Peptides against a protein of PDB entry 8YVU. Designs and how they scored, part 3

Target 1, 39 residues: chain A of PDB entry 8YVU
Amino acid sequence: PQLCYILDAILFLYGIVLTLLYCRLKIQVRKAAITSYEK
Target 2, 160 residues: chain B of PDB entry 8YVU
Amino acid sequence: TWLTVLKKEQEFLGVTQILTAMICLCFGTVVCSVLDISHIEGDIFSSFKAGYPFWGAIFFSISGMLSIISERRNATYLVRGSLGANTASSIAGGTGITILIINLKKSLAYIHIHSCQKFFETKCFMASFSTEIVVMMLFLTILGLGSAVSLTICGAGEEL

## One batch from the design tools (peptide; made by RFdiffusion4, then SolubleMPNN)

Design b1_p8_2_s3 (from b1_p8_2, 5 letters changed)
Fold by OpenDDE base, seed 2:
Structure b1_p8_2_s3 (fold): chain B 39 residues (1-39), chain C 160 residues (1-160), chain D 39 residues (1-39), chain A 8 residues (1-8)
Amino acid sequence: as target 1 above (39 residues)
Amino acid sequence: as target 2 above (160 residues)
Amino acid sequence: as target 1 above (39 residues)
Amino acid sequence: VEVLLKLA
């Protein structure tokens, strides 16, 4: 049971990190799309 | 640039806040329906007795709704309202985290004192269940706080 | 304990979905970068 | 929103 809670914490942290990375990548894609439209 | 990023993600953060609030309300309702918290001895459910799932969910819901409305209408009064709601939600989230941590400590202490290896006993089962619910609520509260803080920063940046 | 395992399953699934989305976005960023270099 | 992002 204790291992389960530790796993929850790790997975939660992983989810947060991935969400942040996903947001960053999405912004990069949008910036690239805007730059492509301006050319 | 960071403010621009947060502004673009404001709708997402608002939706996340609403979702978090709904989940908190669901958990609160389930716990209240299954357990008679008033008759449970000790402070195992202190967070529930304090009504945290309810008022916390309300704050997050209001913050999320105002954020979404603010984005859609782009009115100055809505921006201020959203900023206020986000600030209140952030404060509520911080308070909630504190309460949940205290509750978690009490629950863990209870488990240790009673040497709850036999989870089939009512008291140990309740303590374990409370601990699990508190942990889940803690995670949700952290997510809600993160979104509220992000929205607050975004709103503050728009006013500057 | 059962709730912990359920939460683990949900978080695990969420992590997988986010990873797939991250990979897709990364590919899109690369494609956009290549297109920008060709112009 | 996440589902919409998946479809985009």
Scores: peptide ipSAE 0.443, ipTM 0.802, DockQ to the pose 0.114
Fold by OpenDDE base, seed 3:
Structure b1_p8_2_s3 (fold): chain B 39 residues (1-39), chain C 160 residues (1-160), chain D 39 residues (1-39), chain A 8 residues (1-8)
Amino acid sequence: as target 1 above (39 residues)
Amino acid sequence: as target 2 above (160 residues)
Amino acid sequence: as target 1 above (39 residues)
Amino acid sequence: VEVLLKLA
């Protein structure tokens, strides 16, 4: 059971990190789309 | 800018806050319906005795709804109202987290003192169940607080 | 303990979904970069 | 938005 809670913490942290990375990547896609449109 | 990103995600954050509040309310209702907390000895369910799932869910729900309405109508008075509600919700969330941490500590201490190796013992089962529910509620409260704080920052940025 | 495993399952599923979305977004960024380079 | 992104 203790290992289960540790796994929850790791998965939660992973989810937060992935969310941040996803947001950054989404911004990059938008910037790339804007630059492509201006060309 | 970070503020621009928060503004774009304001509706999503509001929906997330409402959803978190609803889940907390559901858990609180289920626990209250299944367990007679008033007759349980000790402070194992102190967070429930304090009514946190109920008032916490109400605060988060109101904050989320006001944020969504403020975004849709784009009126200055609604922005102020949303900011106030989000601030109040953030304070309530912080208080709730504190209560949940205290409850968690008491539950863990109880399990440690009684050396709960037998899961089927009533007291040990209740303490374990309480610990699990409190942990889940703590995670939900943290998520709700994060959304409320994000919405507060967004609202503050609009007022500046 | 059962609730912990349920939470793990939900978080794991969420992590998988986010990973897939991140991969798709990364592919889109690469495609946008290639098209920008060819122009 | 996430569902739309998947469809997109």
Scores: peptide ipSAE 0.401, ipTM 0.784, DockQ to the pose 0.136
Fold by OpenDDE base, seed 4:
Structure b1_p8_2_s3 (fold): chain B 39 residues (1-39), chain C 160 residues (1-160), chain D 39 residues (1-39), chain A 8 residues (1-8)
Amino acid sequence: as target 1 above (39 residues)
Amino acid sequence: as target 2 above (160 residues)
Amino acid sequence: as target 1 above (39 residues)
Amino acid sequence: VEVLLKLA
């Protein structure tokens, strides 16, 4: 039971980090698409 | 740069806030339907006794909806409304986190004091269940607060 | 304990979905960058 | 939004 709470904390932190990375990648995709369209 | 990023993710943050609010309402409803909080020690379910699942979910839902509407219609009057709602939801989220942390500490202390070794004992089961629900609500509240703060910054940037 | 395991399952599933989306976005960024470079 | 991103 105690291990379950630790796992929850780790998974939650992982989810936050992945969300931030996903947002950064999404911005990069948009910037790359704009640059490609201007050429 | 940060403002432009937040503006692009405003709809996503609004949807996330609404989803978080709905999940909080669902959990609150389930807890109220399964458990009679009135007959349980108030310290274990302090967040529920304060009505956090209800008012917190309402604030987050309103903030999220206003943010989405403001982004879609691109109207100045909606920006002001969304900014106000997002600020209110941010405050609500902060207070909710505080209440949940206090509830979590009390629940953990209750489990420790009563030396809960058997899961199916009524008091120990309720305390354990409360602790689990409070942890879930805490995570959801942190997500909601993050979205509300982000939306508030976006709204403030649009007004400037 | 059962609720903790349910939360773990949800967070784990969310993490997997985000990882897949992240990989797809990363591939899209690479494709967009290549297209921009060829123009 | 996540579903739309998957489809795009």
Scores: peptide ipSAE 0.438, ipTM 0.803, DockQ to the pose 0.120
Fold by OpenDDE base, seed 5:
Structure b1_p8_2_s3 (fold): chain B 39 residues (1-39), chain C 160 residues (1-160), chain D 39 residues (1-39), chain A 8 residues (1-8)
Amino acid sequence: as target 1 above (39 residues)
Amino acid sequence: as target 2 above (160 residues)
Amino acid sequence: as target 1 above (39 residues)
Amino acid sequence: VEVLLKLA
């Protein structure tokens, strides 16, 4: 049971980090698309 | 597009596969060093008795190493070798998942039969610990299988 | 205890999906960067 | 790679 909670904590942290990275990357894609449209 | 993605991430997938294999090997070694599985009654550690963490880790490690070498040298013969190794690793991963599922079922059945309500009871503690380890190994095996399958698809795409 | 294992499965699946999406998005950023460089 | 990507 304790290992399960530890794994949950690790996976949860990983999920949060990936979500933040995904959001940042999505913003970069949008910025790149806007720059390409203006040129 | 998907094949291009897999090709670019081939090294990453290989490293992930090796890392997963190493973690599985480490867990297997730790469990074997702490517990004398041979003297434990029942099939709680059937996956360890079958030696899955060892041979599974070897297969995944070899597959990952071959994938990395194939990507770095960019040679046709290495691509074929990597494809073969990844295919073998995928089969091994599937077999490992099957073994782990069987072990998990046995562990859960053991917990159910003994009506484990007290965690500090020796039998219940061991069954619970085994279940946790099996679940962790199952997750690692799924990750390894995913990486091996991805590398296999990438290698197959390069041959086409 | 059962909820912990269910949560592990959900978080694991979420991690896989996010990883795939992140890889796809990273490729899109690279393609956008290449397109911007060629113009 | 993920950590490197986060830093880049």
Scores: peptide ipSAE 0.434, ipTM 0.800, DockQ to the pose 0.113; fails the geometry check

Design b1_p8_2_s4 (from b1_p8_2, 6 letters changed)
Fold by OpenDDE base, seed 2:
Structure b1_p8_2_s4 (fold): chain B 39 residues (1-39), chain C 160 residues (1-160), chain D 39 residues (1-39), chain A 8 residues (1-8)
Amino acid sequence: as target 1 above (39 residues)
Amino acid sequence: as target 2 above (160 residues)
Amino acid sequence: as target 1 above (39 residues)
Amino acid sequence: AEVLKKLA
């Protein structure tokens, strides 16, 4: 049970980090698309 | 740039907030239907006794719905309403987190004091169940608060 | 304990989905960069 | 929203 809670915390943190990285990457894709459209 | 990105994701954040609210309501309903929390000894279900799953879910649902409607109709009055609702939801989320943390501490303290090695004991089972539910509620509340704060920032940016 | 394992399963699935989405976005960024370089 | 997720 304790190991399960630790795993929950790790997976939760992992999910937050991945969400942030995904958002940052999505912004980069949008910026690249805008730059390509203006050229 | 961040504001424009958040504005584009406003509908998604609203949907996420509504989903979180529904999950919270489901958990609250299940706990209330299965357990008579009023007769449970101790404060292991203090968050439920305070009615957090209910009013918290209502605030998040209203905030999410208003955000979605505001984005779709693009009316100034809806933007202000959404901003107000999201602000209220953010405050409610913060309060909910505080209540859940207190509940979690009490539940953990109960488990520690009674040395709950026998999980099948009624009191220890209830404390463990409460801890699990509170942790799940805490995660959902954090997600809801994140969405509400993001929507609040978007709404504030539109007012400027 | 059973609820903890259910949460682990949900978080694990969420992590896998986010990882796949991140990989897809990364590929899109690379394609956009190549297209912008050729123009 | 789901279509946007697939198109992203």
Scores: peptide ipSAE 0.372, ipTM 0.789, DockQ to the pose 0.137
Fold by OpenDDE base, seed 4:
Structure b1_p8_2_s4 (fold): chain B 39 residues (1-39), chain C 160 residues (1-160), chain D 39 residues (1-39), chain A 8 residues (1-8)
Amino acid sequence: as target 1 above (39 residues)
Amino acid sequence: as target 2 above (160 residues)
Amino acid sequence: as target 1 above (39 residues)
Amino acid sequence: AEVLKKLA
């Protein structure tokens, strides 16, 4: 049971980090698309 | 810009907020149906006794719905309404987190005092169950708060 | 204990889905960069 | 919307 709670915390943190990284990557894709459109 | 990204994801964030609220409400109703919280001594289920799953779910649902409607209709008055609702939801989320943390501390203290090595005992099982539910609700509340704050920032950016 | 395992399963699934989406997005960024470089 | 379709 204690290991389960630790795993929950790790997975939750992982989810938050991935969400932030995904948002950053999505912004980069959009910026690249805008730059490509202006050329 | 960050504001542009938030605006594009506003509907998605609203839907996520509603979903989170519904899950919280479901957990609350299940716990209330399975457990007679009123007869349980102590503050192990203080968050449930305070009705957090219910009012929290309502606030998050209203905030999410208003955000979606505001985005679809693109009206200034709806934007302001959504901003207000999201702000209220953010405050509610913060309060909920505080209540849940207090409940979690009490539950953990209860487990520690009784030295629950036998998980099959009714009291120890209830304390462990309470702790698990509180942790789950805490995670959901954090997600809801994140969505509400994001929507609030988006709405504030549109007004500027 | 059982609820903890259910939460673990949900969080694990969420993490996998986000990882796949992140990988796809990263591939798209790379493709866009290559296309922009060739122009 | 068209740009999104091209990226999809």
Scores: peptide ipSAE 0.268, ipTM 0.784, DockQ to the pose 0.246
Fold by OpenDDE base, seed 3:
Structure b1_p8_2_s4 (fold): chain B 39 residues (1-39), chain C 160 residues (1-160), chain D 39 residues (1-39), chain A 8 residues (1-8)
Amino acid sequence: as target 1 above (39 residues)
Amino acid sequence: as target 2 above (160 residues)
Amino acid sequence: as target 1 above (39 residues)
Amino acid sequence: AEVLKKLA
């Protein structure tokens, strides 16, 4: 049971980190697309 | 740049806030329907006794709805109203988190003191169930608070 | 205990979906970078 | 939206 709650915390943190990384990567894709269009 | 990102995701954050509020309300309603919390001894359901799932859900839902309406109509008075509602929702969320943490501590202490090894014992079962529900409510409250704070920052950025 | 496992399952599924989306987005960034380099 | 992100 305790391991289950620990797993929940880890997965929750992982979800937050992935969301932030996804947002950053999305911005990077947009910047790359703009740069490619200007070239 | 961060403000721009938050503005673009304002509607999504509002929807998330409303959804979180609805889930909290559903959990509160289910718990109140299944268990007679008023007659339960102890403080294992203190958050429910305080009515947090109900008023917390109301605050989050109102905040989310106002944020969505403010974004759609793009009116200054609506932006101010949304900012106020989101601020109030953020305060309510923080208070809710505090109440839930206190409840969680009491429930865990109860389990420890009574050495609850038999899950089917009434008191131990109730304490364990309370702990599980409180943890779920805590996660939902954190998500709701995050959305409310994000919307508050977005609204503040629009007024500046 | 059952609720904890259900929450774990939901969070795990969410993590998998986000990971797949992140990988796809990363591939897009790489493709955009290659296209920009060839121009 | 996460769904739109999946489609894009």
Scores: peptide ipSAE 0.388, ipTM 0.785, DockQ to the pose 0.124
Fold by OpenDDE base, seed 1:
Structure b1_p8_2_s4 (fold): chain B 39 residues (1-39), chain C 160 residues (1-160), chain D 39 residues (1-39), chain A 8 residues (1-8)
Amino acid sequence: as target 1 above (39 residues)
Amino acid sequence: as target 2 above (160 residues)
Amino acid sequence: as target 1 above (39 residues)
Amino acid sequence: AEVLKKLA
């Protein structure tokens, strides 16, 4: 049971990190698209 | 800029906030229906005794709804209202987190003191159950607070 | 204990979905970069 | 909302 709670914490942290990375990557895609349009 | 990103995701954040509020409300109602918290001795359900799942859910729901309406109608008065509601929701969320952390500490202390190795004891079972519910509520509250803070920043940026 | 495992399952699923989306987005960024270079 | 995020 203790291992389960530890796993929950790890997965929760992983989810937060992934959401942040996803947002950053989405911004990069948008910037790349804008740059491509200007060229 | 960060403000531009938040503005684009404002509706999403509002929906997330409402969803979080609804989940919290559901958990609160389920716990209240299954367990008579008022008759449970100890502070293992302090967050529930304080009524956090209910008033917190109300604040988050109002904040989320106002945010969505503000984004859709793009009216100045709605933007200000949403900003105020989100700010209030953020404060409420912070308070809720504090209450939940205190509850979690008490529950863990109870488990430690009674050496709850056997789950067959009613008190140990209740303490474990409380811990699980509090952890879930804590995660939801953190999510709600994040949404409310994001919406607050977005609203503040629109006023500038 | 059962609730903990349920939460683990939900978080695990969420992590998988986010990972897949991140990979897809990363591929899009690469494609956009290549297209921009060719223009 | 998550579905919309996936489609975007």
Scores: peptide ipSAE 0.417, ipTM 0.793, DockQ to the pose 0.098

Design b1_p8_3_s1 (from b1_p8_3, 5 letters changed)
Fold by OpenDDE base, seed 4:
Structure b1_p8_3_s1 (fold): chain B 39 residues (1-39), chain C 160 residues (1-160), chain D 39 residues (1-39), chain A 8 residues (1-8)
Amino acid sequence: as target 1 above (39 residues)
Amino acid sequence: as target 2 above (160 residues)
Amino acid sequence: as target 1 above (39 residues)
Amino acid sequence: VAEELLKL
């Protein structure tokens, strides 16, 4: 039971980190697309 | 710019905020329906007694809806309204987190005092259940706050 | 305890979905970079 | 939005 709560905390943190990384990557894709369009 | 990205995700963030609000309402309703909160020791369900799932969900829902409407209509007055609503939702989220943390501490203290070795005892089960629900609500509140803050920054960027 | 396991399942599923989306987005960034280099 | 991005 205590392990479940620890797992929840880890998974939650993982989800936040992945969301931030996803946002950063999405920005990179957009920048790359803009640069490709200007060429 | 980072602001441009947030603007493009504004609708998505608004939808996420509404979804978070709906989940909070569902949990609040379920807990209120299953548990006679009035007969339970006030400390375990303090967040529910304060009506957090309801008012918090309302604020988040309004903020999300206003953000979506503002994005769709591209009207300056709606942008300001959305910014105000998102700011209010952010404040509400912060307050909610504080209440939930206090409730969590009380619930954990209750579990510790009663030495709940047997999870099948009604009191220990209720305390554990309360703790679980509070943690879930805390996570949802953090998500809602994140969306509201993001929308607020987006709206502020549009006014500049 | 049962609710904790349900939350774990939801968070786990969310994490998997985000990971897949991140991988797909990363591949897109790479493809865009390659296309920009060939131009 | 993710699906539209996948189509691009």
Scores: peptide ipSAE 0.372, ipTM 0.797, DockQ to the pose 0.163
Fold by OpenDDE base, seed 3:
Structure b1_p8_3_s1 (fold): chain B 39 residues (1-39), chain C 160 residues (1-160), chain D 39 residues (1-39), chain A 8 residues (1-8)
Amino acid sequence: as target 1 above (39 residues)
Amino acid sequence: as target 2 above (160 residues)
Amino acid sequence: as target 1 above (39 residues)
Amino acid sequence: VAEELLKL
């Protein structure tokens, strides 16, 4: 059970980091799309 | 396309493979240090008795290192060496997964036969602990195999 | 205890899905950057 | 990759 909780913590942290990176990348794509639309 | 993406991430995959190997080695050494597996009756730690954490970690580490070196030097002979090492690591990973699955089945069967409701019983505790460790090692081995296969595909794509 | 292993499976699946989405988004950003460079 | 992401 304790090892399971450690794995959960690692996977949770990984999920948070990936979510933040995904959000940043999504914002970049949106900015690029807006810039392309204005041209 | 996919080959180009994998080539760009080759160094990252190699680092991931080395990291996975190091984690497996750490788990193996910790288990061997805490538990005298040689004196444990039964096949609860069959994967450890087979030395999988040790040789598996070595194979993945060598494969990852060769992949990183091959990418950095961009030499044809290193590409071939990396491809060979990654292929060997993929085979070793597959064998390791098989051993871990067998160990997991034996551990689960033991828990079922003895109706391990009392966690404090030494045998039931060991079987439960083994099951947890084997599951963790199985996940790590799958990740390592995925990286090794990806690196193998990259190396094969460079030879074509 | 059983819930912990279920959580591990969910978090693992979430990590895989996010990784795939991140890769797709990264490709989109690269395509947008190339298109912007050609203009 | 993290450094490149920080530069973007």
Scores: peptide ipSAE 0.363, ipTM 0.781, DockQ to the pose 0.150
Fold by OpenDDE base, seed 1:
Structure b1_p8_3_s1 (fold): chain B 39 residues (1-39), chain C 160 residues (1-160), chain D 39 residues (1-39), chain A 8 residues (1-8)
Amino acid sequence: as target 1 above (39 residues)
Amino acid sequence: as target 2 above (160 residues)
Amino acid sequence: as target 1 above (39 residues)
Amino acid sequence: VAEELLKL
């Protein structure tokens, strides 16, 4: 059971980090799309 | 730019917050229906005794709903209301995390003190079950807090 | 223990989905950067 | 929903 909880914590942290990175990339894609539209 | 992205994802964050709140409420209801927490000695279910699944779910649900309504209607008064609700939900989430951590520590301490090798002992089973539920609720609360904080930042950016 | 494994499965699935989305978004950012450089 | 739409 202790190993399961440790795995939960690691997976949860990984999920948060990936969500933040995804949001950052989504911003970059949107900025690139806006720049492409203005040209 | 970050504020613009948060604004575009405000509805998604609101929906996520409502969903998280509903899951927390469901867990709270299930635990209360299966276990008579009032008759359980000790602080194993302190988070449930404090009513966190109920009031926390309400705060998150209201915050999420107000955020969605504010985004859809684009009215200044709704933006202020959403900001207030999101701030309150963020505070509630932080308090909930604190309560859940305390409950988790007590539950873990109980398991260690009683050397719960026998899973079939009623007290050890309840402590283990409580620990699992509290951990799940803690994760959901952290997700809800993240959503509420994001919505608060978005709302604060609209007020500036 | 069973609830822990269910949570692990959900978090693992979420992590996989986010990883795939991150990869797709990263490819889009790269394509946008290339298009901006050719211009 | 937006994530699912991006996946399609």
Scores: peptide ipSAE 0.434, ipTM 0.805, DockQ to the pose 0.108
Fold by OpenDDE base, seed 2:
Structure b1_p8_3_s1 (fold): chain B 39 residues (1-39), chain C 160 residues (1-160), chain D 39 residues (1-39), chain A 8 residues (1-8)
Amino acid sequence: as target 1 above (39 residues)
Amino acid sequence: as target 2 above (160 residues)
Amino acid sequence: as target 1 above (39 residues)
Amino acid sequence: VAEELLKL
């Protein structure tokens, strides 16, 4: 059971990091789309 | 387009593959250090007895290293070498998944048969521990296989 | 312990899905950048 | 490392 909790912690951290990266990338896509629309 | 994207992520996939391999080696080493798997009765640690953490990690490490080197040097011979290594790693990953699933089934069956309600029984503890490790290794193997397949597709696309 | 394994499976699936979505977004950003460079 | 580089 302790190993399962360790894996949960790692996967949870990975999920948080990916979510943050996804949000940043989504913002970049939006900025790129706006810039392309203004041109 | 998909091939171009995979090519750009090749280094990342290679690094991920190496990391996965290192984690598998670490787990294998820890298990071998803590448990005398050779003296454990039954097939609870069949994946470890088969040496999967070791050879699987080697294949993934070689595949990852070749992928990184291939990307950095951008040489045709390295691309072919990486493709070969990634293919071998994909096969190894598939075999590893199969072994791990079999081990997992055996471990779960062992837990069920012995009605392992008392966690403090040595056999039940070992079976539970094995199950947990096998699950972790299964996840890592799936990740490694995903990276190896992605790199294989990328390499195949470069040869076309 | 069963709940821990279920959580592991959910987090693992979430990680895979986020990785795929991140890759898709990265492709979109690159396509947008190429289109803006050709204009 | 690549994910960290992507954060930069």
Scores: peptide ipSAE 0.446, ipTM 0.807, DockQ to the pose 0.091; fails the geometry check

